# Ledger of designs, part 32: peptides against a protein of PDB entry 5TDY

Target 1, 88 residues: chain A of PDB entry 5TDY
Amino acid sequence: EKKIDGRRKAAVLLVALGPEKAAQVMKHLDEETVEQLVVEIANIGRVTPEEKKQVLEEFLSLAKAKEMISEGGIEYAKKVLEKAFGPE

## One batch from the design tools (peptide; made by RFdiffusion4, then SolubleMPNN)

Design b2_p17_1_s1 (from b2_p17_1, 8 letters changed)
Fold by OpenDDE base, seed 2:
Structure b2_p17_1_s1 (fold): chain B 88 residues (1-88), chain A 17 residues (1-17)
Amino acid sequence: as target 1 above (88 residues)
Amino acid sequence: ISDLPAEEIAEIIKELL
């Protein structure tokens, strides 16, 4: 498993959320963090399936811990991937 | 994912950073 830095993980997640939701999320972050993440998103480049899976699984784990979702991890990740990165 | 609370997602983002 390849290590992914936090900024990269956050960028991948925000892209997966879509522009509308990502914007809503960023309203809750400090200005400096927003600026940093915008740069990361702008330079996200290609994201491998393995990287996408790794980031989403970590997100899902954290989301489940916060009881944000009730869906199974794999199924939810699949839905996110299909909508965000399916046909490109 | 559009139904997830933006504030809570933001907290996760903070944890990732």
Scores: peptide ipSAE 0.665, ipTM 0.930, DockQ to the pose 0.575
Fold by OpenDDE base, seed 4:
Structure b2_p17_1_s1 (fold): chain B 88 residues (1-88), chain A 17 residues (1-17)
Amino acid sequence: as target 1 above (88 residues)
Amino acid sequence: ISDLPAEEIAEIIKELL
């Protein structure tokens, strides 16, 4: 797999979340970080399905590893990923 | 993903950066 810059990973994730959810997330970040992420989002360009899948899978992996989210949420997210990228 | 708490997503993003 292709290595993705951490800032780009965050940008891809935020774009995938949609503007409303992304905004909610950014409320929990410091101002400088938000500014950096906005720049990354503005310059995100094309996001391939493979890249998106990679980012989302890593996100879920990190979330599970840190035990920061409910199992129900994790399972739902996994189902979404499987439906979106499984056949591909 | 959209159903996950925003604050928890933010914590993961911090790890990505």
Scores: peptide ipSAE 0.646, ipTM 0.928, DockQ to the pose 0.742
Fold by OpenDDE base, seed 5:
Structure b2_p17_1_s1 (fold): chain B 88 residues (1-88), chain A 17 residues (1-17)
Amino acid sequence: as target 1 above (88 residues)
Amino acid sequence: ISDLPAEEIAEIIKELL
């Protein structure tokens, strides 16, 4: 698999969250990071299904580790992808 | 995702960066 830049991973995730939740998340980040991520989001361009899958799977893994969610894995990721990027 | 804590998501993002 292709290695994805960390900033790009974050951008993909924030787009997947939607603007309202993304805004809530960004309130907990420092100003410089917010500015950087806004740029990344604005220039996200084409995100391949593989990239989206990688990012969401990594997110789910980390979320599980933090006991944020019990439902995870590819099925949850599919729901997220569908809502964020539409059916493929 | 909408039900996930924003603060905790932010911590995940920090780990991604």
Scores: peptide ipSAE 0.661, ipTM 0.928, DockQ to the pose 0.577
Fold by OpenDDE base, seed 3:
Structure b2_p17_1_s1 (fold): chain B 88 residues (1-88), chain A 17 residues (1-17)
Amino acid sequence: as target 1 above (88 residues)
Amino acid sequence: ISDLPAEEIAEIIKELL
């Protein structure tokens, strides 16, 4: 498994959330962090299937632990991937 | 995804950084 740095993970997740929700999320981050993440998002480039899987699975695990979602893992995963990268 | 708590998502982001 290839290691993915945190900034890269965050960028992938924020893209998956969409611009409006991503903006809401970033309101809870400090200004400097926001600026850095915007740059990461702008330069996200290509994301490998393995990378997408790693980031999504980690996010889903954390989200479920926080009781943020009630949908099944597969259904939620599909929604996240759809919004982040479109239908594949 | 739009229904997820923004504040809690932000906490996850902070954990990643």
Scores: peptide ipSAE 0.663, ipTM 0.929, DockQ to the pose 0.548

Design b2_p17_1_s2 (from b2_p17_1, 7 letters changed)
Fold by OpenDDE base, seed 2:
Structure b2_p17_1_s2 (fold): chain B 88 residues (1-88), chain A 17 residues (1-17)
Amino acid sequence: as target 1 above (88 residues)
Amino acid sequence: ISDLPPELIAEIIKELL
């Protein structure tokens, strides 16, 4: 599998959240980080199925490790992907 | 829909960066 830049991963997630939620998330990030992510989002282009999978898996892994979500997080991830990028 | 709080999502993003 191909390595994905951290900023790219974050951009994919933010786009998946939608502009309103993404804006709320960014309020919790430092100014420099926000600037960097805005650039990444602006240039996100196409997100491949493989890339989406990798990003989601890492997101879920981190979220579960932090006990932020239950094992039902897979369903959450599927909903996010479907809304953001459509069916694969 | 049980979305994660924005602050928690931000925590994850910080981990990714």
Scores: peptide ipSAE 0.664, ipTM 0.923, DockQ to the pose 0.499
Fold by OpenDDE base, seed 5:
Structure b2_p17_1_s2 (fold): chain B 88 residues (1-88), chain A 17 residues (1-17)
Amino acid sequence: as target 1 above (88 residues)
Amino acid sequence: ISDLPPELIAEIIKELL
């Protein structure tokens, strides 16, 4: 499993959310962090399916830990990936 | 699907950074 930089993980996640949801999320971040993430998104370049899957799975795991959500896992990640980046 | 609270997602992002 290839290690992914934290900033890149965040960028991949925000792109996956779409601009509208990403904007809602960014309201809860400080101004400097927002600008940094915007730059990361602008320079995200190519994101492999493996990276996208890895990021979303980690995100879902963390989300479950915080809010004990029922929706998640590989199947949920697949749906998110398909909507955000198209089918593999 | 992406019906998670923005606050939660933001907190996760903070942990990633």
Scores: peptide ipSAE 0.669, ipTM 0.927, DockQ to the pose 0.594
Fold by OpenDDE base, seed 3:
Structure b2_p17_1_s2 (fold): chain B 88 residues (1-88), chain A 17 residues (1-17)
Amino acid sequence: as target 1 above (88 residues)
Amino acid sequence: ISDLPPELIAEIIKELL
């Protein structure tokens, strides 16, 4: 897979979140970082499906490693079923 | 991923940078 620089990854992720959620996220970043990311977002251009997939997969991997979200298909599948057919 | 709290997403972004 093609290597993507960190600033580009962050920009792709923020765009994927949508403007409202992205704004909430950036409130937790330092001022200099925000300025850098705004520039990256402004110049993001086209985001290919492959690039977006790669960034999201890395994000999910990092989030799982920090135990922020469920790991594995089975755990996620359980949550999907619970939400769809009754929380339990 | 949009279901995560903003502060947690920010932590991941910091690691990407």
Scores: peptide ipSAE 0.673, ipTM 0.932, DockQ to the pose 0.749
Fold by OpenDDE base, seed 4:
Structure b2_p17_1_s2 (fold): chain B 88 residues (1-88), chain A 17 residues (1-17)
Amino acid sequence: as target 1 above (88 residues)
Amino acid sequence: ISDLPPELIAEIIKELL
């Protein structure tokens, strides 16, 4: 099992949640953290099944709920920002 | 995961950072 950076773990998780849920989550984070995570999401590149599984398993050990698969990258990052901090 | 409260997920993320 490869060591994964915390920021990347968060990005993988947010992408897995989908833009709507990710947006809801990010509303609970400070502005600087949001900026950092958006960058990570935009530059997430390819997420291997192993990496995704590892992140989700760790998350699930810390929380209890279901899973989802979503695309990463700039388009996803834009959707997250739009849903979280766009028109309301 | 999607059914978890957003605030809870956020708290977990904060711990990862």
Scores: peptide ipSAE 0.670, ipTM 0.927, DockQ to the pose 0.416; fails the geometry check

Design b2_p17_1_s3 (from b2_p17_1, 6 letters changed)
Fold by OpenDDE base, seed 4:
Structure b2_p17_1_s3 (fold): chain B 88 residues (1-88), chain A 17 residues (1-17)
Amino acid sequence: as target 1 above (88 residues)
Amino acid sequence: IADLPPELIAEIIKELL
């Protein structure tokens, strides 16, 4: 896989989230970081499906780890079960 | 991903930067 800059990863994620969710996320970041990310988003250009997939998979892996560390393992397990065996 | 709390997503983003 191709190495992706961290700032670009963040931009890809934020764009993938959609404007409303992205805005909610950015409320938890400091002003300088927000400004940097806005620039990255503005200059994101083309995002290949492969790049997007790579970024999202890495994000999910990191998110899972964070939730497990914060006792979120049960919640993640619940989500997995819901997706695999829950309602349509 | 959309169902994840914004604060968690933000934490991950911070680590990417």
Scores: peptide ipSAE 0.667, ipTM 0.930, DockQ to the pose 0.770
Fold by OpenDDE base, seed 5:
Structure b2_p17_1_s3 (fold): chain B 88 residues (1-88), chain A 17 residues (1-17)
Amino acid sequence: as target 1 above (88 residues)
Amino acid sequence: IADLPPELIAEIIKELL
């Protein structure tokens, strides 16, 4: 699979969360990081379905490892992708 | 399915960067 830059991964994730949730997340980040991420979001450009899937799957994997969240990560990721970027 | 806390998501993002 194609390697994705970390900042780009974060941008894709934040866009997928929506502005309200993204804002809540950013309250836990330092000002410099927030500014950088806003720029990344503004310049996200084209995101392929493969990239979106890859980012969300990695996110869910990390979340499960960190807090032992529920199963069904792939199915949840599909729902998030559909709502955020539209169906393929 | 799962509603994740913002602080958890933020920590994950920090790991990505």
Scores: peptide ipSAE 0.670, ipTM 0.920, DockQ to the pose 0.516
Fold by OpenDDE base, seed 2:
Structure b2_p17_1_s3 (fold): chain B 88 residues (1-88), chain A 17 residues (1-17)
Amino acid sequence: as target 1 above (88 residues)
Amino acid sequence: IADLPPELIAEIIKELL
């Protein structure tokens, strides 16, 4: 399993959310963080299926730990992947 | 499945960084 930089993980998530939702999320981040993430998003390049899976699994794990979502996290991840990157 | 509010997603992102 490849180690992924935290900024890279955040960028992958924001891209997966789409530009409208990503913009809403970034309104809740400090200015310095926003600037850093914009750079990461601009240079995101290609995201492998393995990387997508790894990032989404970590996201779901954190979200579940905070009781933000129901246990049906796999379905959520599937929808995110399909809308953001298409079938892979 | 409910869409997560932006502020909650932001909290997760903060933990990733």
Scores: peptide ipSAE 0.669, ipTM 0.920, DockQ to the pose 0.493
Fold by OpenDDE base, seed 3:
Structure b2_p17_1_s3 (fold): chain B 88 residues (1-88), chain A 17 residues (1-17)
Amino acid sequence: as target 1 above (88 residues)
Amino acid sequence: IADLPPELIAEIIKELL
């Protein structure tokens, strides 16, 4: 499994949220972090299917651990992928 | 994903960084 740095993981997730929601999220981050993430988003480039899967699964795991979602993992995963990369 | 509270999503991101 290829290692993905945290900043890139965050960038992938923020792109999935869309610009409006991503902006709302970043309001809760410090200014320096926001600036760094904006750069990461701008340079996100190509994301491999494996990378997408890794990031999504980690996010889902963390979200469920915090009891943020009650939906099944597969359904939630589909929603995330759809918003991030469209149907594929 | 858009239904999640922004502040909670931010907390997840902080854990990733």
Scores: peptide ipSAE 0.671, ipTM 0.931, DockQ to the pose 0.632

Design b2_p17_1_s4 (from b2_p17_1, 8 letters changed)
Fold by OpenDDE base, seed 5:
Structure b2_p17_1_s4 (fold): chain B 88 residues (1-88), chain A 17 residues (1-17)
Amino acid sequence: as target 1 above (88 residues)
Amino acid sequence: IEDLPAEEIAEIIKELL
């Protein structure tokens, strides 16, 4: 797998969440981080299916570790991707 | 569809950075 920059991972995830949820998330980040992520989102360009998959897998792993999700994580991820990027 | 808390997602974002 290709190594993805941390800021790019975050940008991909935020785009996947949609503007409303992304805004709620960024409300809990410091000002400098928000500015950096906005720039990354603006310049995200093309996100490959491989990148989306890698970011979602890492997100799901971290979310499970924080006990945010249990069952249906993969199905949730599919819905998020469908909303953000449409069908493959 | 699960409703994930924004605050905890933000913590994940911080870990990604």
Scores: peptide ipSAE 0.650, ipTM 0.911, DockQ to the pose 0.483
Fold by OpenDDE base, seed 1:
Structure b2_p17_1_s4 (fold): chain B 88 residues (1-88), chain A 17 residues (1-17)
Amino acid sequence: as target 1 above (88 residues)
Amino acid sequence: IEDLPAEEIAEIIKELL
């Protein structure tokens, strides 16, 4: 499996969340981080299914650790993020 | 999507970076 840069992971995740939720999330990040991520998103190009799956799985693992979602909600959350995956 | 806490997602983003 290919290693993905952290900045790339973040960009993929933000795109997967959709513009509305991504905007909400980015409001909690520092200015420099936002600027960097905006560039990453703008240049994200094509996101492969493998990349998306890898990023979402890592996200869900971390979200589970933070108890943002129950174990029973993992599959649903993954499906929601996939459906919300906006234009790259 | 609406149910996902934006602030907590942001913390995950920070962990990814």
Scores: peptide ipSAE 0.651, ipTM 0.914, DockQ to the pose 0.536
Fold by OpenDDE base, seed 2:
Parts: C-alpha cells; sequence; structure tokens
Structure b2_p17_1_s4 (fold): chain B 88 residues (1-88), chain A 17 residues (1-17)
C-alpha cells in the first residue's frame, strides 16, 4: 500500500463529494487551507482505483468513528465511487 | 453523501492534512 499525501487525500475526497458538497465543506476550512486544496483539486489528474479505495476507506473509518454514518460503509463507498468516477 | 454534515466532513479533512 502506497502512502498518499494528506493534501491529495483531501482533494480526492472533495472530488468524490461533488462540487456542491465540496463547496459546503470548504466553508468550514480556513482561507489558506481552501486555497491549497483548490490547487490540489485543479491538479488532481488521474486518481487510480487504489487511491480512491484507500482514501474512501480511511474517510469511512473516520466517519464511522464520529458516528456520521451507520454501518454499511462498503455500500456507501461503492455509491460514491460509482457516482463520482464511474466504472473503472 | 449530501446527507453528511459539511462541518463534520471538514473536521475529517483537517485530520487528513
Amino acid sequence: as target 1 above (88 residues)
Amino acid sequence: IEDLPAEEIAEIIKELL
């Protein structure tokens, strides 16, 4: 498993959320962070299935820990991947 | 996805950075 830069993780996640939700999320971040993430998103290029899986798994783990979502993280991840990136 | 709180997602992002 390859280590992914934190900024790239965030960018992948934001892209997966879609532009509307991503915008809502970034309203809760400081201005400097937003600026950096916009650059990362603009230069995201290709996101491999492995990267997407790794990032979403980490996100789901953290989200579950915060009780943001119920059980069934795999199903959620599947939906996100399908909607955001299409079939690989 | 749209049902997830934006603020809480932001907190996760802060943890990722």
Scores: peptide ipSAE 0.651, ipTM 0.919, DockQ to the pose 0.582
Fold by OpenDDE base, seed 4:
Structure b2_p17_1_s4 (fold): chain B 88 residues (1-88), chain A 17 residues (1-17)
Amino acid sequence: as target 1 above (88 residues)
Amino acid sequence: IEDLPAEEIAEIIKELL
């Protein structure tokens, strides 16, 4: 796999979520981070299917890791990812 | 629960950065 810059990963994820959800997410980030991500999104260019797949898989992995510490619904989250970002 | 909480996603994004 090709290594992807962390900021690009975040940008790819945010774009995949759509503008409404992305906006909700960014409300929980500090101002400087938001500014950086906005720039990354603006300059995201073309996202290859491979990049998108890698980012979503890493997202899922991190979500699972987070679930090991905090209570939640990883199975539901998994279903959400499958339904929202699987087929498309 | 209708969708993955935005706050939870934000925490994961922080890990990506």
Scores: peptide ipSAE 0.641, ipTM 0.908, DockQ to the pose 0.476

Design b2_p17_2_s3
Fold by OpenDDE base, seed 3:
Structure b2_p17_2_s3 (fold): chain B 88 residues (1-88), chain A 17 residues (1-17)
Amino acid sequence: as target 1 above (88 residues)
Amino acid sequence: DKELVEAVEAILEELEK
């Protein structure tokens, strides 16, 4: 798999969430972080199926490993991404 | 970068409500 920049990974996820949910996420981030993400989203271009799959798997893996969010939260994120991107 | 990704992951739990 090709290495993906961390900021791009976040951008891919936010785009998949849709504008409303993405905006809600942004509200919880500091100004500098928001600015960085906006730049990445603006320049996201095309996202390949391989990239989508890689981003999802990495996010879920990291979240589980660090117990950052509950299993329910992980499942929710998975459903949102699957709905947005469709099955691989 | 890495912190950005972690921040987004943490917030997703709140969005499921």
Scores: peptide ipSAE 0.133, ipTM 0.657, DockQ to the pose 0.073
Fold by OpenDDE base, seed 5:
Structure b2_p17_2_s3 (fold): chain B 88 residues (1-88), chain A 17 residues (1-17)
Amino acid sequence: as target 1 above (88 residues)
Amino acid sequence: DKELVEAVEAILEELEK
């Protein structure tokens, strides 16, 4: 698999959340980080199906491993991302 | 969507390091 840098992964995730949810996330981040993420989002270009898969799988894996969200929350996150990217 | 927001925030923090 192709290596994806952290900044790009973050941009893909935020785009997948949609503008409302992305805003709720970014309002808790520092100004510099927000500016960096906005730049990455603006220049995200095309995301391949393989890249989408990698980002989604890593997000879910990390969230579960760290017990950041409940099992129901993981399923909800999967549905949100599925709506954003659609089936490939 | 509180859990999702918190999870994304935590992951973003890790990825931004």
Scores: peptide ipSAE 0.134, ipTM 0.681, DockQ to the pose 0.049
Fold by OpenDDE base, seed 4:
Structure b2_p17_2_s3 (fold): chain B 88 residues (1-88), chain A 17 residues (1-17)
Amino acid sequence: as target 1 above (88 residues)
Amino acid sequence: DKELVEAVEAILEELEK
């Protein structure tokens, strides 16, 4: 399994969410963070199915570990993101 | 890239809503 840059991970996830949801999320972020994310999205290039899967699992794990959302919330988010990522 | 990681975690939180 290849190491993925953290910045790239964020871009992959945002792109997978789609423009509508990505925009909604970005409304809650400060301008500097948004600028950083936009740059990463612009440089995303090709994203492999394996990379998308890896990114999803890693961030879900992180969110769960920090108890940011409930177990049910993690599972829900996983389903939503998996649908957003879509099959290749 | 802690800030970006946190931003993504915020995404997950938003999805739960």
Scores: peptide ipSAE 0.148, ipTM 0.682, DockQ to the pose 0.101
Fold by OpenDDE base, seed 1:
Structure b2_p17_2_s3 (fold): chain B 88 residues (1-88), chain A 17 residues (1-17)
Amino acid sequence: as target 1 above (88 residues)
Amino acid sequence: DKELVEAVEAILEELEK
């Protein structure tokens, strides 16, 4: 399994969400963070299915571990992301 | 999409470390 740095993982996640949902997320972030993410997205290049899977699994793991949202919220997020990371 | 946004924000914050 290849190591993916945090910045790239964030970019992969946002791209997978699509522009509309990614924009919704970034509206809640500060300007500097948004600029950094835009740079990472611009330089993302090719994202392999393996990278997508790895990022999705890590996202779900962290979300569950932190329990920052309801179980229903986690399930909803899981469904949305599974669609986003699914075959195109 | 509120809870999705909150979840993603939390993850992004963690990934930025």
Scores: peptide ipSAE 0.136, ipTM 0.679, DockQ to the pose 0.052

Design b2_p17_2_s4
Fold by OpenDDE base, seed 3:
Structure b2_p17_2_s4 (fold): chain B 88 residues (1-88), chain A 17 residues (1-17)
Amino acid sequence: as target 1 above (88 residues)
Amino acid sequence: MDELVKEVEEILKKLNE
């Protein structure tokens, strides 16, 4: 299993959400983070099926582990992005 | 893994509705 950079994981997730809901999620993030995410999305290139599976699996795992789905779709996606792209 | 991906895709689909 190849390690995927956190920034790339966030970009893959946003693309998977689709442009409309990705935009809604980004409205809840600070401007600096939004700018960084936009750059990552612009440079995403080709996403392999393996990368997509890996990112979505992690996304679902985090959501279930913290029962984050009950917070609502946009809020839960926001938190996942904060974990993937936020400060470590 | 394919079933897991399908489950996540269904969640994402609902979010986009």
Scores: peptide ipSAE 0.040, ipTM 0.531, DockQ to the pose 0.122
Fold by OpenDDE base, seed 2:
Structure b2_p17_2_s4 (fold): chain B 88 residues (1-88), chain A 17 residues (1-17)
Amino acid sequence: as target 1 above (88 residues)
Amino acid sequence: MDELVKEVEEILKKLNE
């Protein structure tokens, strides 16, 4: 297992969700974050099945943990994405 | 959260096929 950059993980996740769901998630993000994500997605290049699986499994694990605190999926996704592209 | 989790799970299932 190789470490994946956080910004790339976010892009892989959105691409995996598909354009419709990705758009729905992005509607809940600030404009700056959306712009950053668009750039990352545009430059995502090849995503291997292994990389995709790794990202989705990580997301699923975190989502299950967060489910216990009554957060919606969109809110959680927003937090994950903003963490990846937020202020350094 | 539940719907998003389910969607991810479905993607994972397909990926593992």
Scores: peptide ipSAE 0.060, ipTM 0.584, DockQ to the pose 0.669
Fold by OpenDDE base, seed 5:
Structure b2_p17_2_s4 (fold): chain B 88 residues (1-88), chain A 17 residues (1-17)
Amino acid sequence: as target 1 above (88 residues)
Amino acid sequence: MDELVKEVEEILKKLNE
């Protein structure tokens, strides 16, 4: 599988979830991060089925590994965003 | 968020069909 960078991964996830679900995720993130995500989403272009599948599988894996699914989902999003937009 | 996961699962199901 191709390695998807964090920024792309985050954008793919949110787009795949749709606007309502994406909003549910993003409300758990800081305002600055949300703004960055919006930019990434705006420039996402076409998402391949392979990318979509890979990202969602990673998300599901992390989410189900947690006792609290909600926390798992949020934690996944945070980790993706941290790697994508965190200081380097 | 639980509902979110269910949505993701539905998407994955379709992708694997």
Scores: peptide ipSAE 0.057, ipTM 0.537, DockQ to the pose 0.714
Fold by OpenDDE base, seed 4:
Parts: sequence; C-alpha cells; structure tokens
Structure b2_p17_2_s4 (fold): chain B 88 residues (1-88), chain A 17 residues (1-17)
Amino acid sequence: as target 1 above (88 residues)
Amino acid sequence: MDELVKEVEEILKKLNE
C-alpha cells in the first residue's frame, strides 16, 4: 500500500462523503482548519479508485474498532463504498 | 495531520447520535 499524507487522506474522505456530510463535518471545525481542508480539496487533483478505497476502508476499520460511529453510520460508509466499487 | 482524520471520525460520531 502507498502511504497517504494525512491532509490528503482527510480531503479524500470529505470528497467521498459528499457535499452534505462534508459540510456537516466542517461546521464543527475551527475556521483555520476549514481553510486548510478547503485548500487540500481544491488541489486534490485525481483520486485513484485504489486511493479512495484505501481511505474509506481505513476510516471504516478505525470507526468500528473505536466505536466512533453508530451502526447506522457504519452502514452509511458501506453505502458510499458500494456506490463507488460495488459490494465487497 | 493524521489527527485531523481522527477529528473527522469523532465528528461523524456526533452526527450519528
């Protein structure tokens, strides 16, 4: 696996979540952090399917392990993956 | 910046409550 920079990882995740969820997340962040994320998103360029899959699976794994997301949230993440790559 | 990803995860937790 290629190591992905943390800033890029966050940008890929936010883009993958879509504009509604991304906006909801960023509402809870400070202005400086939001500006940094906006810059990263603006300069994201091409995101490969492999990169997107890697980021989403990593997020899903961490969320499950730490119980950071409810069962419904996990199902949402699975839905995003299904839209991008089909069922695994 | 790996912590930023963790912050996103924590925020998503709140959004799912």
Scores: peptide ipSAE 0.098, ipTM 0.611, DockQ to the pose 0.041

Design b2_p17_4_s1
Fold by OpenDDE base, seed 1:
Structure b2_p17_4_s1 (fold): chain B 88 residues (1-88), chain A 17 residues (1-17)
Amino acid sequence: as target 1 above (88 residues)
Amino acid sequence: SLEELIKEAEKILEELE
C-alpha cells in the first residue's frame, strides 16, 4: 500500500464523491481552503483505482467511527479537509 | 449529512471491488 499525501487524499475523495456531494462538503469550507482544493483537484492527474479504494476505505473507517461517537455530519468532512490543507 | 456521504462512499467502493 502506497502512502498518499493528505492533500492528495482530500482531492481524490472529493473527485470520488462526485460534483454534487463534493459541493455539499466544500460549501462549508472557507474560501482559502476551497481555492487550495480546487488547485489540487486541477492537478490531480491520474487517480488509480488503488488510490481511490484506499482513500475511500480510510474515509469510511474514520467517518463511521465519528458517527458512532458524535453527530459529526458534514462538519467532520470539513475538519478532515482543513487538516489536509492546513499548516505543515 | 455524514450518513449520506458514508452511503455514497460505500456505493463507490462496492463498484471498485
Scores: peptide ipSAE 0.197, ipTM 0.772, DockQ to the pose 0.814
Fold by OpenDDE base, seed 5:
Structure b2_p17_4_s1 (fold): chain B 88 residues (1-88), chain A 17 residues (1-17)
Amino acid sequence: as target 1 above (88 residues)
Amino acid sequence: SLEELIKEAEKILEELE
């Protein structure tokens, strides 16, 4: 399994989720984080099926592991994303 | 919501498998 930069993982995830879901996530993130994500998305280039699969599996694993913590959905998702795909 | 995001991610992942 290839090593993927955290910032790239975040971009891949958001692109995979599509614009509607991505927007729902980003509207709950701070301005600086959003700016970083936009830059990464702009430079994402080609996303391979392997990368997409790897990122989604990692996200799901972390999200389900933390699912026992009920924090209101969005805040919970925010924490998961930051931990999984934030800068290294 | 997180639940909706998870469901969407699962759907996308399933399509890749």
Scores: peptide ipSAE 0.198, ipTM 0.769, DockQ to the pose 0.804
Fold by OpenDDE base, seed 3:
Structure b2_p17_4_s1 (fold): chain B 88 residues (1-88), chain A 17 residues (1-17)
Amino acid sequence: as target 1 above (88 residues)
Amino acid sequence: SLEELIKEAEKILEELE
C-alpha cells in the first residue's frame, strides 16, 4: 500500500464517485474548498486501479463508522474533504 | 445522502475487483 496525499485522496474520491455524486457532495462545501478541489481534480492525472481501490475502501470504512454514531449524512463527506485541504 | 454515497462506492469497488 502506497501513501496518498490527503488532497489527492479527496480528488480521487470525487472523480471515482462521478459527476453526479461529486456535485451532491460539493454543494455542501464552501466556495474556497470547492475551488481547491476543482484545481486538484484538474491536475489529478492518471489514477491507478490500486489508488482508486485504496481510497474507496478508506472512505467506506470511515463512512460506516460515522453512520454507526448517527451523525451520518453528507456532512461527513463535507468534513473529510474540508480536512483534506485544511491546515496540517 | 450518506447511504447513497456508500452504496455507490460499494458498487464501484465491486466493479474494480
Scores: peptide ipSAE 0.217, ipTM 0.788, DockQ to the pose 0.831
Fold by OpenDDE base, seed 2:
Structure b2_p17_4_s1 (fold): chain B 88 residues (1-88), chain A 17 residues (1-17)
Amino acid sequence: as target 1 above (88 residues)
Amino acid sequence: SLEELIKEAEKILEELE
């Protein structure tokens, strides 16, 4: 598997979820994060099926692990996405 | 909710496989 940039992973995930679900997630994010995500989405270019699969599998792994611990829901998604644009 | 997001992601992933 090829390493995917965290910012790109976030964009791929949101695009994969579709505009409705993506909006449901993004409305819980701060303005700065939303702006950053919009830029990434705008420049996402081609997303291969392999990239999409890789990102979704990673998300599911993390999400299921978190679900077993807490009922964070959208709050968890927020943390995952914001982490892509946080301090490196 | 996280459950809803997981379901959606699983659906999408299933369609790719």
Scores: peptide ipSAE 0.176, ipTM 0.755, DockQ to the pose 0.820

